Peptides against a protein of PDB entry 2Q3Z. Designs and how they scored, part 87

Target 1, 272 residues: chain A of PDB entry 2Q3Z
Amino acid sequence: YVLTQQGFIYQGSAKFIKNIPWNFGQFEDGILDICLILLDVNPKFLKNAGRDCSRRSSPVYVGRVVSGMVNCNDDQGVLLGRWDNNYGDGVSPMSWIGSVDILRRWKNHGCQRVKYGQCWVFAAVACTVLRCLGIPTRVVTNYNSAHDQNSNLLIEYFRNEFGEIQGDKSEMIWNFHCWVESWMTRPDLQPGYEGWQALDPTPQEKSEGTYCCGPVPVRAIKEGDLSTKYDAPFVFAEVNADVVDWIQQDDGSVHKSINRSLIVGLKISTKS
Target 2, 254 residues: chain A of PDB entry 2Q3Z as posed
Amino acid sequence: YVLTQQGFIYQGSAKFIKNIPWNFGQFQDGILDICLILLDVNPKFLKNAGRDCSRRSSPVYVGRVGSGMVNCNDDQGVLLGRWDNNYGDGVSPMSWIGSVDILRRWKNHGCQRVKYGQCWVFAAVACTVLRCLGIPTRVVTNYNSAHDSNLLIEYFRNSEMIWNFHCWVESWMTRPDLQPGYEGWQALDPTPQEKSEGTYCCGPVPVRAIKEGDLSTKYDAPFVFAEVNADVVDWIQKSINRSLIVGLKISTKS

## One batch from the design tools (peptide; made by RFdiffusion4, then SolubleMPNN)

Design b2_p16_3_s2 (from b2_p16_3, 8 letters changed)
Fold by OpenDDE base, seed 1:
Structure b2_p16_3_s2 (fold): chain B 272 residues (1-272), chain A 16 residues (1-16)
Amino acid sequence: as target 1 above (272 residues)
Amino acid sequence: DDVTYHDWSTSKNLLA
């Protein structure tokens, strides 16, 4: 999980699993230097360089920084996300075949955001960066992945009497979503939470004011320990959220129609 | 090309 430079990323849907080849290229010339630049332009370094540098020995700290810096939200991060199929002023997320070109473009253009990325692109770049920094990392794909926006562990849909969804559909379920898992110890937690840690670089929700997510122990998610930092409730919801359909009647009354708790979550970890 | 959205209506039909 550190030495392999080529692999596959799983995509598609639960019923129709697809994969694409990906060049992570963590050992290609200049890539390590770019990863170090990424650390040196992060907001924490700019605020207090000495404090930031003193914490870089912690994979927990570095993982969280990388999660925030792979996206360009709130900082000079690498990738701008876009999902509306309008990519004419950049590169389509579907066109990328590796992390190396993305990172080189970012650096060569003065650390300006690269257009554009989606979840697997964010995850793959994060995987490259973390591997460069000596942290064993793999890309993970979760099918029927929930995005919980209000931290209630529910995906709620409101419908009228005709079954039409009301509102902005702020909460959603992705056909697939990608993030990374990194292997590290967790001295900041109780014993037993060492091992794989989930990190999500796709800008979905803010954590402590920054679009970042994790690290959170995979064990904590499996055991339902939502008190575990970082962002356990959000990651838990990605794989375990219950789906609730509400029906609003003309009189303003709301009743629960269908409980689809089994629809969310099918995680596949990369083996390459 | 793969997209990163879920067609809820299709999923509902499959579960029905």
Scores: peptide ipSAE 0.024, ipTM 0.587, DockQ to the pose 0.063; fails the geometry check
Fold by OpenDDE base, seed 3:
Structure b2_p16_3_s2 (fold): chain B 272 residues (1-272), chain A 16 residues (1-16)
Amino acid sequence: as target 1 above (272 residues)
Amino acid sequence: DDVTYHDWSTSKNLLA
């Protein structure tokens, strides 16, 4: 989880699981320096360098910073996400084969956002950075992964009488989604929440005003403790949301239907 | 690499 530089990232769908090779490259020349630059350009450092530096001994703090800085939303972060298949002015997310090229491009272009990333790219870069900083980290893939926008633990679709989705599909279920889990103690929580912590660097929802997510104890998610910081409800929903269809009838009435055909969550992690 | 499949049955039961 720290020493392995090459690995696999799982993709595809629950029915058709695929993987791609990935070079994390945390020990390649200059990568550690780039990770330190990443910390030095984060908004908290820019606001108060002394306070930021004093907190870097905490993997909880560092993990949260990295989660926010791997995406370029709200800061000088590494990657710009794009999902519309228009990648002509950058690199297709599907073209990346490792984190090293991404990090080097970011640094060499004055910490300008790299185009483009999607979930596995965000997760892989975060994994590299966290490993560089001495935090045991792995990439995880969750199939049928929910994106809950309003923290109600539901994925809600509005449909007409024919079952067709109406309006903007704001909430959705990804065929797969990737994030990272990092091993750390949680002195900021009650005893028992040490171990794997989920962190999601893909910009999906804001946490405390910034596109970041976690760390949250995997145990808390497993046990349904949604009061545990950070972002337990969101991460819980990713792996366990219920799907609800609001069906509008021709007479204007609305019927609530639980969509039992959409089962959220199938998590895969590596052992190396 | 070897993979681990994780069971979310406990958390799902809490929502049911």
Scores: peptide ipSAE 0.037, ipTM 0.652, DockQ to the pose 0.401; fails the geometry check
Fold by OpenDDE base, seed 2:
Parts: structure tokens; sequence; C-alpha cells
Structure b2_p16_3_s2 (fold): chain B 272 residues (1-272), chain A 16 residues (1-16)
């Protein structure tokens, strides 16, 4: 979780689980320096360097910073996400084979966002950075992963009587989604929440004004303790949200459709 | 049919 530099990232679907080799490379030359630069360009450092530095001994704090800085949303972060298959002006997310090249490109271009990433790329880079900073971290893949946008723990689709999706409802389920889990104590929480903490660097929803997510105890998610910081409801929804498919009639009436039930939440964790 | 249906053989990160 700290020493391993090569591993696998799980992809595909619940029906067809795949994996790709990935070079995390946390101990390769210059990578630690790049990780430190990442910390030194984060918004909290820019706002108050002394305060930021004083908190870097906390893996909770650092984890949250890294979650925000791996994506370029809101800051000089590492990766720009793109999912529309238009990657001609950059590198296809599917082309990356490791975190090292991404981090080096970011640094060498003056901390300019690297094009492009998707969830596993975000997760893998976060894993590299966190490991480099001494935080035991693994990449996690969840199949049929929900993106809850309205914090109701439901993914709701609205269709007309002809089965056509209505409106711009963007609550969706990924075929798979990747994030990281980091091992840390949680002195900021009640006893018992030490251990694996979920962190999601893919820019999905804002947390306290920034596209970041976690850390949240995996135990809290498993036990349904949604009051636990950070972002427990969102992470819970990623793995446990229910799907509701609504049919809207012309008269405004709404009823549930009988469609294929999607099961959210098949999680696979890496062993290294 | 089911608007959430996708080809599950893909390794791409796709919205469903």
Amino acid sequence: as target 1 above (272 residues)
Amino acid sequence: DDVTYHDWSTSKNLLA
C-alpha cells in the first residue's frame, strides 16, 4: 500500500471485470518533489501558507487537499476530466499507463492541467501522491456506481410515456467508478472510525466549495452513518443509491416504470 | 427500452 509501485486498476463492468497494469511510481525520481509542489500550490496554502503547512502532519487534511488537487477544478490541479471521447488536443484517458508521466507533465508545464483524465486516472494519480506522502492507499473500483447530485440517495430518471428521457437530469450511474481508500486514524471523529478512508478525486460534486471528496471512514459507509465527515452521504450513494425510473404523463402524473433493475455497489479493492 | 443500458464489455468510464 505504500511500497508497491506497480499494480492493477480494475475496470470494465460487473459482467466483465477487467484490469489494466498501472505504474504508480511513487518512488521514481522527482515524484516526491512534484507531490510537494502539489501541496504548495493548493488553495489553502496560497491563502495561508503557515496554516496549511501546520496541518500537513494530518493525513486527514492532506488527503482532502490531495483529493481536490488531483483534479484541476477550482485550482491549479493536475488533471482535466473529459468523457466525450474528444481527446485530440491531449492524451486519451485510456492511453495512460502510469501516474509518473502525468505528474511530470503537470510540473514541467508550470502546473498546467494535464489533458485528460477519467475516474481511474484521477484515482491512480491520487494513489501515487498519497503513497508518496507516506499514506497507505489503494485504488478502489465500484461497478454500477451512482452519482447523486441532489443528496437524496436516489438516482432518478424521468421519462415520458414514450420512454424518452425528459429534461437534463444528469444523475447517472457509471459502469464503473474508481476512487481511493487511505489508511489513517480519525482523531477528528468518535473512536472506531480509524482504518480505511474513502477519498474521491474525480470532480463530481463540490464539498465545502471545492471539487473534492472525503476522507470518510469506510466503516461509516458500511454502517450507514451518514453524519460522518467528510461527504458520507455522497460516498454512500456511490455504493448504495437506489434507482428510480419515473414515467411522466402529459397530465403531470408520475409513476414508477418497470425497467431493468440496476444494482449499485460492487466494489473491488486492490491488494497492493 | 432501458435508458440505462450499455454494453458492459467496454472498459471505458461511461455514464449509464
Scores: peptide ipSAE 0.016, ipTM 0.501, DockQ to the pose 0.039
Fold by OpenDDE base, seed 5:
Structure b2_p16_3_s2 (fold): chain B 272 residues (1-272), chain A 16 residues (1-16)
Amino acid sequence: as target 1 above (272 residues)
Amino acid sequence: DDVTYHDWSTSKNLLA
């Protein structure tokens, strides 16, 4: 989980699982320096360098910083996300075969955001950075992954009387989504939450004002302990959200139709 | 009555 530089990332769908080879390359020349630059341009360092540096011994702190800095939202982060198939002014997310080229491009262009990434690219780059910093990390793929935008643990669809979906359908379910799990102790929590911690660098929702997610104990998610920091409700929803259909009447009234028996959250972890 | 899933290559709803 630290020493392995080549691996696979699972993609596709629950019914048709695919994988791609990926070069994490955490020990290639210059990558450590780039990871240190990433830390040195984070908003917390810019605000108070001494305090930021003093906290870098904590994998909890570092993990949260990295999850925020892998995306370019709110900071000089690495990757710009795009999902509309218009990649002509950059590199298609599907074209990447490793983290090293992405990190080098970012650094060599003055920490300018790299175009473009999607979930597995964000996850893979985060995995590289965390491994480079000595934190055991793996990429995780979750099939039928939910994106909850209002923190109610539900994916809600609004339909008219004809069954047609209304609105932008902002809350959604991905065919697959990728994030990372990192191994660390959690002295900031009650005993028993050491082990794998989920971190999600894809810029889906803000956490404490920044597009970052985690770390949250995998155990807490499995046990439904949503009080554990960080971002337990969001991560829980990714793997276990309920789907609700609403019917909107002509008078504007909304009625609950059904809870769909959709299985959300088939998780597959990469092997080292 | 199955849910519509978003394709990994075509999803405009995620923030970027």
Scores: peptide ipSAE 0.022, ipTM 0.600, DockQ to the pose 0.037

Design b2_p16_3_s3 (from b2_p16_3, 10 letters changed)
Fold by OpenDDE base, seed 5:
Structure b2_p16_3_s3 (fold): chain B 272 residues (1-272), chain A 16 residues (1-16)
Amino acid sequence: as target 1 above (272 residues)
Amino acid sequence: EDVTYHNWSTSKNLLA
């Protein structure tokens, strides 16, 4: 999980699983230096360099910083996300075949955000950086992945009498979503939460004011311990959210239906 | 469009 530089990322849908080869390249020339630059331009370092550096021995701290810095939201991060299929002023997310080119472009352009990324690109770059920093990390793909926007563990759709989704109230389920899992101890938690920790660098929701996510013990998610830092409810919802359809009639009445046809969460971890 | 290599959502509320 640290030494492997080439691997696969799973994509597609639950019914039609596909994969792409990916060059993580954490040991290629200059990549370590770029990872150190990434740490040195993070908001916590800029605020207090001494304090930030003193905490870099903690994979918990570093993991959280990396999850925030892989996206360019709120800081001088690496990637700008885009999902509208208009990529003419940059590189299509589907064109990337490795993390090295992305990181080099970012550094060579004065830490300017690279256009563009989607979930697997964010995850792959995070995986490269974390591996480069000595943290065992793998990319994870979750099919039918929920994006809970209001932290209620529900994905809610509001529909009219014709079944049409109304306004901006509908929450998101991705065909697939990628994040990373990193192996670390959790001395900041009660015993038993050492092991794989979920980190999500895709800028979906803010955590403590920053677009970052995790680390949260995979065990906590499996056991439903939503009090566990960081961001357990959000990650739990990605894999276990209930889907609710609200049907509003002309008379103003609202009917609730649980959509059992769509099962949220089919997680595949890389074996490399 | 091959959606198998493209990330899409059941919602129109795509990330910015």
Scores: peptide ipSAE 0.209, ipTM 0.764, DockQ to the pose 0.046
Fold by OpenDDE base, seed 2:
Structure b2_p16_3_s3 (fold): chain B 272 residues (1-272), chain A 16 residues (1-16)
Amino acid sequence: as target 1 above (272 residues)
Amino acid sequence: EDVTYHNWSTSKNLLA
């Protein structure tokens, strides 16, 4: 995991799984220096450099920082996300073939956000950075991945009696979503939660005021321990949320229907 | 072909 610089990222849909080659390039010239710059421009360092540096021996701490810094939300992070197919003023997320060019562009332009990324780009860059910092990391793809916005472990849609979606609710299920898993001990948790930890650098929801996610033990997610930091409910929902359709009648009555036609969650972990 | 690589969310049609 640490030594592998070339790999594949899974994309597409549950019905049509695809993959692309990706150059993580954690050992390429200058990449380590860029990763260190990333740490040195993070909000925690800017707030208290001594405290931040003293905590960099913790992969839990570093993982959380990297999760926040790979996206440019809230800070001088690496990538700006965009999903509307309007990429003319930057680079299409689909055109990237590796993390190295992204990181170099970020650094060479004074830590200015790189346009543009989507989930696999965020995940891949995070994977590069974490590997560069000596943390075993892999990219993970989850098909039919839920984005729970209100922490109820449900994706809820409201419909009228004709089946038309009502309101401006933006809870959604992605065709696929990518994040990373990193191997680390969890001395901050009860025994048994060492191992793979999920981290999500795609800016989806704020965690403690910052667009970051994790680390959370994969074991905790599998066992349904939602009390485990960090962000267990959100990550759990990504892979396990139920879809609920609320049918609103003209008389004001509401009927619940669970939609099982679209099953949330099909996770593929890379072996590289 | 871009659709296979582009990330997209559920739509009305997928939920219907």
Scores: peptide ipSAE 0.208, ipTM 0.735, DockQ to the pose 0.059
Fold by OpenDDE base, seed 3:
Structure b2_p16_3_s3 (fold): chain B 272 residues (1-272), chain A 16 residues (1-16)
Amino acid sequence: as target 1 above (272 residues)
Amino acid sequence: EDVTYHNWSTSKNLLA
């Protein structure tokens, strides 16, 4: 999880699993230096360099910083996300074959955001950076991955009498979503939460005011301990949300229906 | 391209 530079990222859907080869390239020339630049341009460093540097011995702290800095939201981060199939002014997310080119482009353009990424690109770059910094990390794919926007552990759809989704702010389930898991101790938590920690660099929701997510113990998610730092409810919902349809009738009445056809969560991890 | 390699959602993508 540190030494392997080439791997696979799983994509597609639960019924039709696909994968692509990916060059993480954490040992390629100059990549470590770029990772250090990434740390040195993060908002916490810019605010208080001494405090930031003193905390870099903590993989918990570093992981959270990297989660935020891989996306360009709220900072001088690496990647700009885009999902509308309009990529003409950049590189299509589907065109990337490795993290190295992305990181080099970012650095060579004065830490200007690279266009464009989607979830697996964010995850892969985060994986590269974390591995460079000595943190064992793997990319994870979750099929039927929920995006809970209001932290209620539900995916709620508002529908008309014909079942059509209403509004432009409906919650969603991705065909797949990628994030990373990193191995670390958690001295900031009660004993037993060492091991794999989920981190999500895709800018889905803000955590403490910044588009970042985690680290949260995989064990906490599995056991349903939603009080565990960081962002346990959000990550829990990604893999175990209930889907609810609010059906609006023509007479103004609203009917609540549990959508049993949408099963959230099917996580697979890379073996190496 | 095969849509299976693309990231899509069951509802409108708020991140798009």
Scores: peptide ipSAE 0.171, ipTM 0.743, DockQ to the pose 0.047
Fold by OpenDDE base, seed 4:
Structure b2_p16_3_s3 (fold): chain B 272 residues (1-272), chain A 16 residues (1-16)
Amino acid sequence: as target 1 above (272 residues)
Amino acid sequence: EDVTYHNWSTSKNLLA
């Protein structure tokens, strides 16, 4: 999880799992330097360099910084996300085959955001950076991955009598979503939460005002300890959210639909 | 189900 530079990222759907080869390339020339630049341009460093540097020995701290800096939201981060299939002014997320080119482009263009990324790209770059910094990390793919917007652990769809989704801000389930898991101790938590920690660099929701996510112990998620920092409810929902379909009738009445059974959270981890 | 590897969602894409 640190030494391997080539791997596979799983994509597709739960029923039709696909994978792509990916060059993480954490040991390629200049990549470590780029990772250090990434740390040196993070908001916490800019605010207080001494404090930031003093905390870089903590994989918890670094992991959280990286999760925020891999996306360009709120900072000088690496990747700009885009999901509307309009990639003409950049590189299609589907075109990337490794993290190295992305990181080099970012650095070579004065830490300007690279266009464009989606979840697996974010995750892969984060994986590269974290591995480069000595943190064992793997990319994970979660099929039927929920994006809970209000931390209620539900994905709620409101539909009319014809099954058409109503409203402009319906919560969503991705066909797949990728994030990373990093191995670290959690001295900031109660004993027992060392091990794999979920980190999500895709800018889905803000955590403490910044588009970052985690680290949160995978164990906490499995055990349903939603009080565990960071972002346990969100990550929990990604893998365990209940899906509720509401049917709204013309008379305004609402009832639960039973015609849709979607299981959230089929996870597969990179085996490398 | 879409067998392509790019992301899509069961609802409107709020991240786009």
Scores: peptide ipSAE 0.177, ipTM 0.739, DockQ to the pose 0.048

Design b2_p16_3_s4 (from b2_p16_3, 9 letters changed)
Fold by OpenDDE base, seed 2:
Structure b2_p16_3_s4 (fold): chain B 272 residues (1-272), chain A 16 residues (1-16)
Amino acid sequence: as target 1 above (272 residues)
Amino acid sequence: DDVTYHEWSTSKNLLA
């Protein structure tokens, strides 16, 4: 995991799974230096350098920092996300073939956000950075991945009597979503939660005021322990949320239906 | 083709 510089990232849909090759390149020239710069421009360092540096021996702390810094939300992070197919003023997320060019562009332009990324790009860059910092990390893909916006472990959407989706505030289910899992001990938790930890660098929801997510033990998610920091309910919902279909009638009545045709979550982990 | 590739490579909201 630490030594592998070449790998694959899974994309597509649950029905049509595909993969792309990706150059993580954590050992390429200058990449370690860029990763260190990333740490040195994070908000916690800027607020209190001594405190931040004293905590960098903790992969839990570093993982959380990296999760926040891979996206440019809230800070001088690496990537700006965009999903509307308008990429003319930057680089299309689909054109990237590795993390190295992204990181070099970020650094060479004074830590200015790189345009553009989507989930697999965020995940891949995070994977590169974490591996570079000595943390075993892999990219994972989850198909039919839920984005719970109100922390109720449900994905709710509304439609009229004709089946048309209503409203502009519908919650999200991605055809696929990528994040990373990192191997680390969790001395901050009860025994047994060492091992793979989920981290999500795609800016979806704020955690403690910052667009970051994790680390949360994969075991906790599997066992349904939602009290486990960090962000267990959100990550749990990504892979396990129930879908609620609210049917709005012309008379103003609302009917609740559990949509079982759309199953949330099909996670694929890599062995690279 | 490129269009097909992009279709399966981009993240999409299944509820859109």
Scores: peptide ipSAE 0.286, ipTM 0.754, DockQ to the pose 0.047
Fold by OpenDDE base, seed 4:
Structure b2_p16_3_s4 (fold): chain B 272 residues (1-272), chain A 16 residues (1-16)
Amino acid sequence: as target 1 above (272 residues)
Amino acid sequence: DDVTYHEWSTSKNLLA
């Protein structure tokens, strides 16, 4: 989880799982330096360099910083996400084959955001950075991954009597979503939450005002301890949200149905 | 191939 530089990232759908090879390249020339630059341009460093540096021994702290800095939201982060299939002014997320080129581009262009990334790209870059910093990390893929926008642990959508989905903005279930899990102790939590921690660098929701997510103990998610920092409810929802479809009739009446055909959360954890 | 790769590699909302 630290030494391997090549691996696979799982994509596709729950029924049609696909994988791609990925070069994490955490030991390639200059990558460590780039990772350190990433830390040195993070908002916490800019606010108080001494305090930031003093906390870099904490994988919890570093993990959270990295989750925020891999995306360029709110900071000088690495990647700009884009999902609308308009990538002409950059690089298609599907074109990347490794983290090294992304990180080098970021650094070489004065820490200017790299266009573009999607979840697996964010996750992969985060994985590279975290591994580079000595934190055992793996990319995980969750199929039928919920994006809970209102922290109610539900994915709700409306359909008309004809089954057509209504509304311009709805909560999402990704065909797949990638994030990382990092191995660390959690001295900031009650005993027992050491181990794999979920971190999500894809800018989905803000955590304490910043597009970052985690670390949250995988154990906490499995046990349903949603009070555990960081961002337990969101991560929990990604893998466990209930899907509720509301059928709205012409008369305005609404009927609740649980979508049994779409089960949220089929997680695959890599072993490399 | 590229077509297949793109189809299975792009994140999308299953509720869209």
Scores: peptide ipSAE 0.299, ipTM 0.759, DockQ to the pose 0.049
Fold by OpenDDE base, seed 1:
Structure b2_p16_3_s4 (fold): chain B 272 residues (1-272), chain A 16 residues (1-16)
Amino acid sequence: as target 1 above (272 residues)
Amino acid sequence: DDVTYHEWSTSKNLLA
């Protein structure tokens, strides 16, 4: 998970799983230098270079920084996300075939955000950067992936009597969502949480004021330990959120649907 | 439409 430069990323839907080839290219010429630039322009370095550098020996710290810097939210990060099918002023997320071109464009344009990315692009770039920095990392895909926006571990949506979704539609379930898992020890946690750690570079929710997510032990998610830093409740909800389908009647009354249940979460970890 | 999602391979909100 460090030496492999070419692999596959899973996409599609739960019923129709597909994959695309991806060039991670972590050992291609100049990529390591770009990854180091990424670290040197992160907000923590700009605030206190000495403190930031002293913490770079920690894959926990570096993983969290990379999670925040792969997206351009809040900083000089790499990618701008876009999902509205208006990509004319940039590159369509579907056009990318590897991380190398993205990282080179970012660096060559003075660390200006690259347009555009979606979840698998964010995850793939994060995977490249982390591997480049010596952290074993893989891309994972979760089908029917929940985005819990109010931290209640529920995905609630309302329908009228005709089955039409009501409200602002803030609650979300992705057909698929990608993030990364990195192998590291967790000396900052109780024993037993070493191993794969989930990191999500797609800007979905803020963590400690920054659009970043993780690292959180995969074990903690499996065991339901929501007290485990970082962002255990959010990651847990991505794969385990309960879905409540409310039906609103004309009289204003609401009741839970008994005929429809959407199941959240089908995670696939890449093996190559 | 799962077929559409598979065809385009883009992130879509299933609740939309």
Scores: peptide ipSAE 0.292, ipTM 0.759, DockQ to the pose 0.057
Fold by OpenDDE base, seed 3:
Structure b2_p16_3_s4 (fold): chain B 272 residues (1-272), chain A 16 residues (1-16)
Amino acid sequence: as target 1 above (272 residues)
Amino acid sequence: DDVTYHEWSTSKNLLA
């Protein structure tokens, strides 16, 4: 999970699983230097360099910084996300074949955000950076991945009597979503939470004011320990949320319908 | 094949 430079990223849907080859390239020339630049332009470093540097021995701290810096939200991060199929002023997320070109573009343009990424691109770049920094990391794909926007562990949406979705702020279930898992000890937590930690660099929700997510022990998610830092409820919802369909009738009444046909969460991890 | 591939590679809301 540190030495492999080429791998596969899973995409598609639960019924139609696809994969693409990806060059992580963590050992290519100059990539480590770019990763160090990424750390040196993060908001915590800019605020207090000494404190930031003193904490870089912690993979927990570094992982959280990387999660935030891979996206350009709130900082001078690497990638700008876009999902509306309008990529003419940049590079289509589907065009990338590796992390190296993305990181080099970012650095060569003065740490200007690279256009564009989607979840697997964010995850892949994060994987490269974390591996460069010596943290064993793998890309993970979750099918039927929930995006809980209000931290209630539910995916709620509204429909009219004709089944049409109402409003523009409905919560989402992605056909697939990618993030990373990194292996680390968790001295900041009770014993037993060492091992794989989920980190999500795709800017979905803010954590402590910044678009970042994790690290959170995979074990905590599996066991339903939502008190565990960081962002356990959000990650838990990605793989376990219940779906609630609120049906609005002509008379103004609203009926609750639990969608049991859509099962949230089918996670697959790369073997290398 | 290209259209299908791109469709499968793009994140979509299953509720839409």
Scores: peptide ipSAE 0.274, ipTM 0.754, DockQ to the pose 0.050

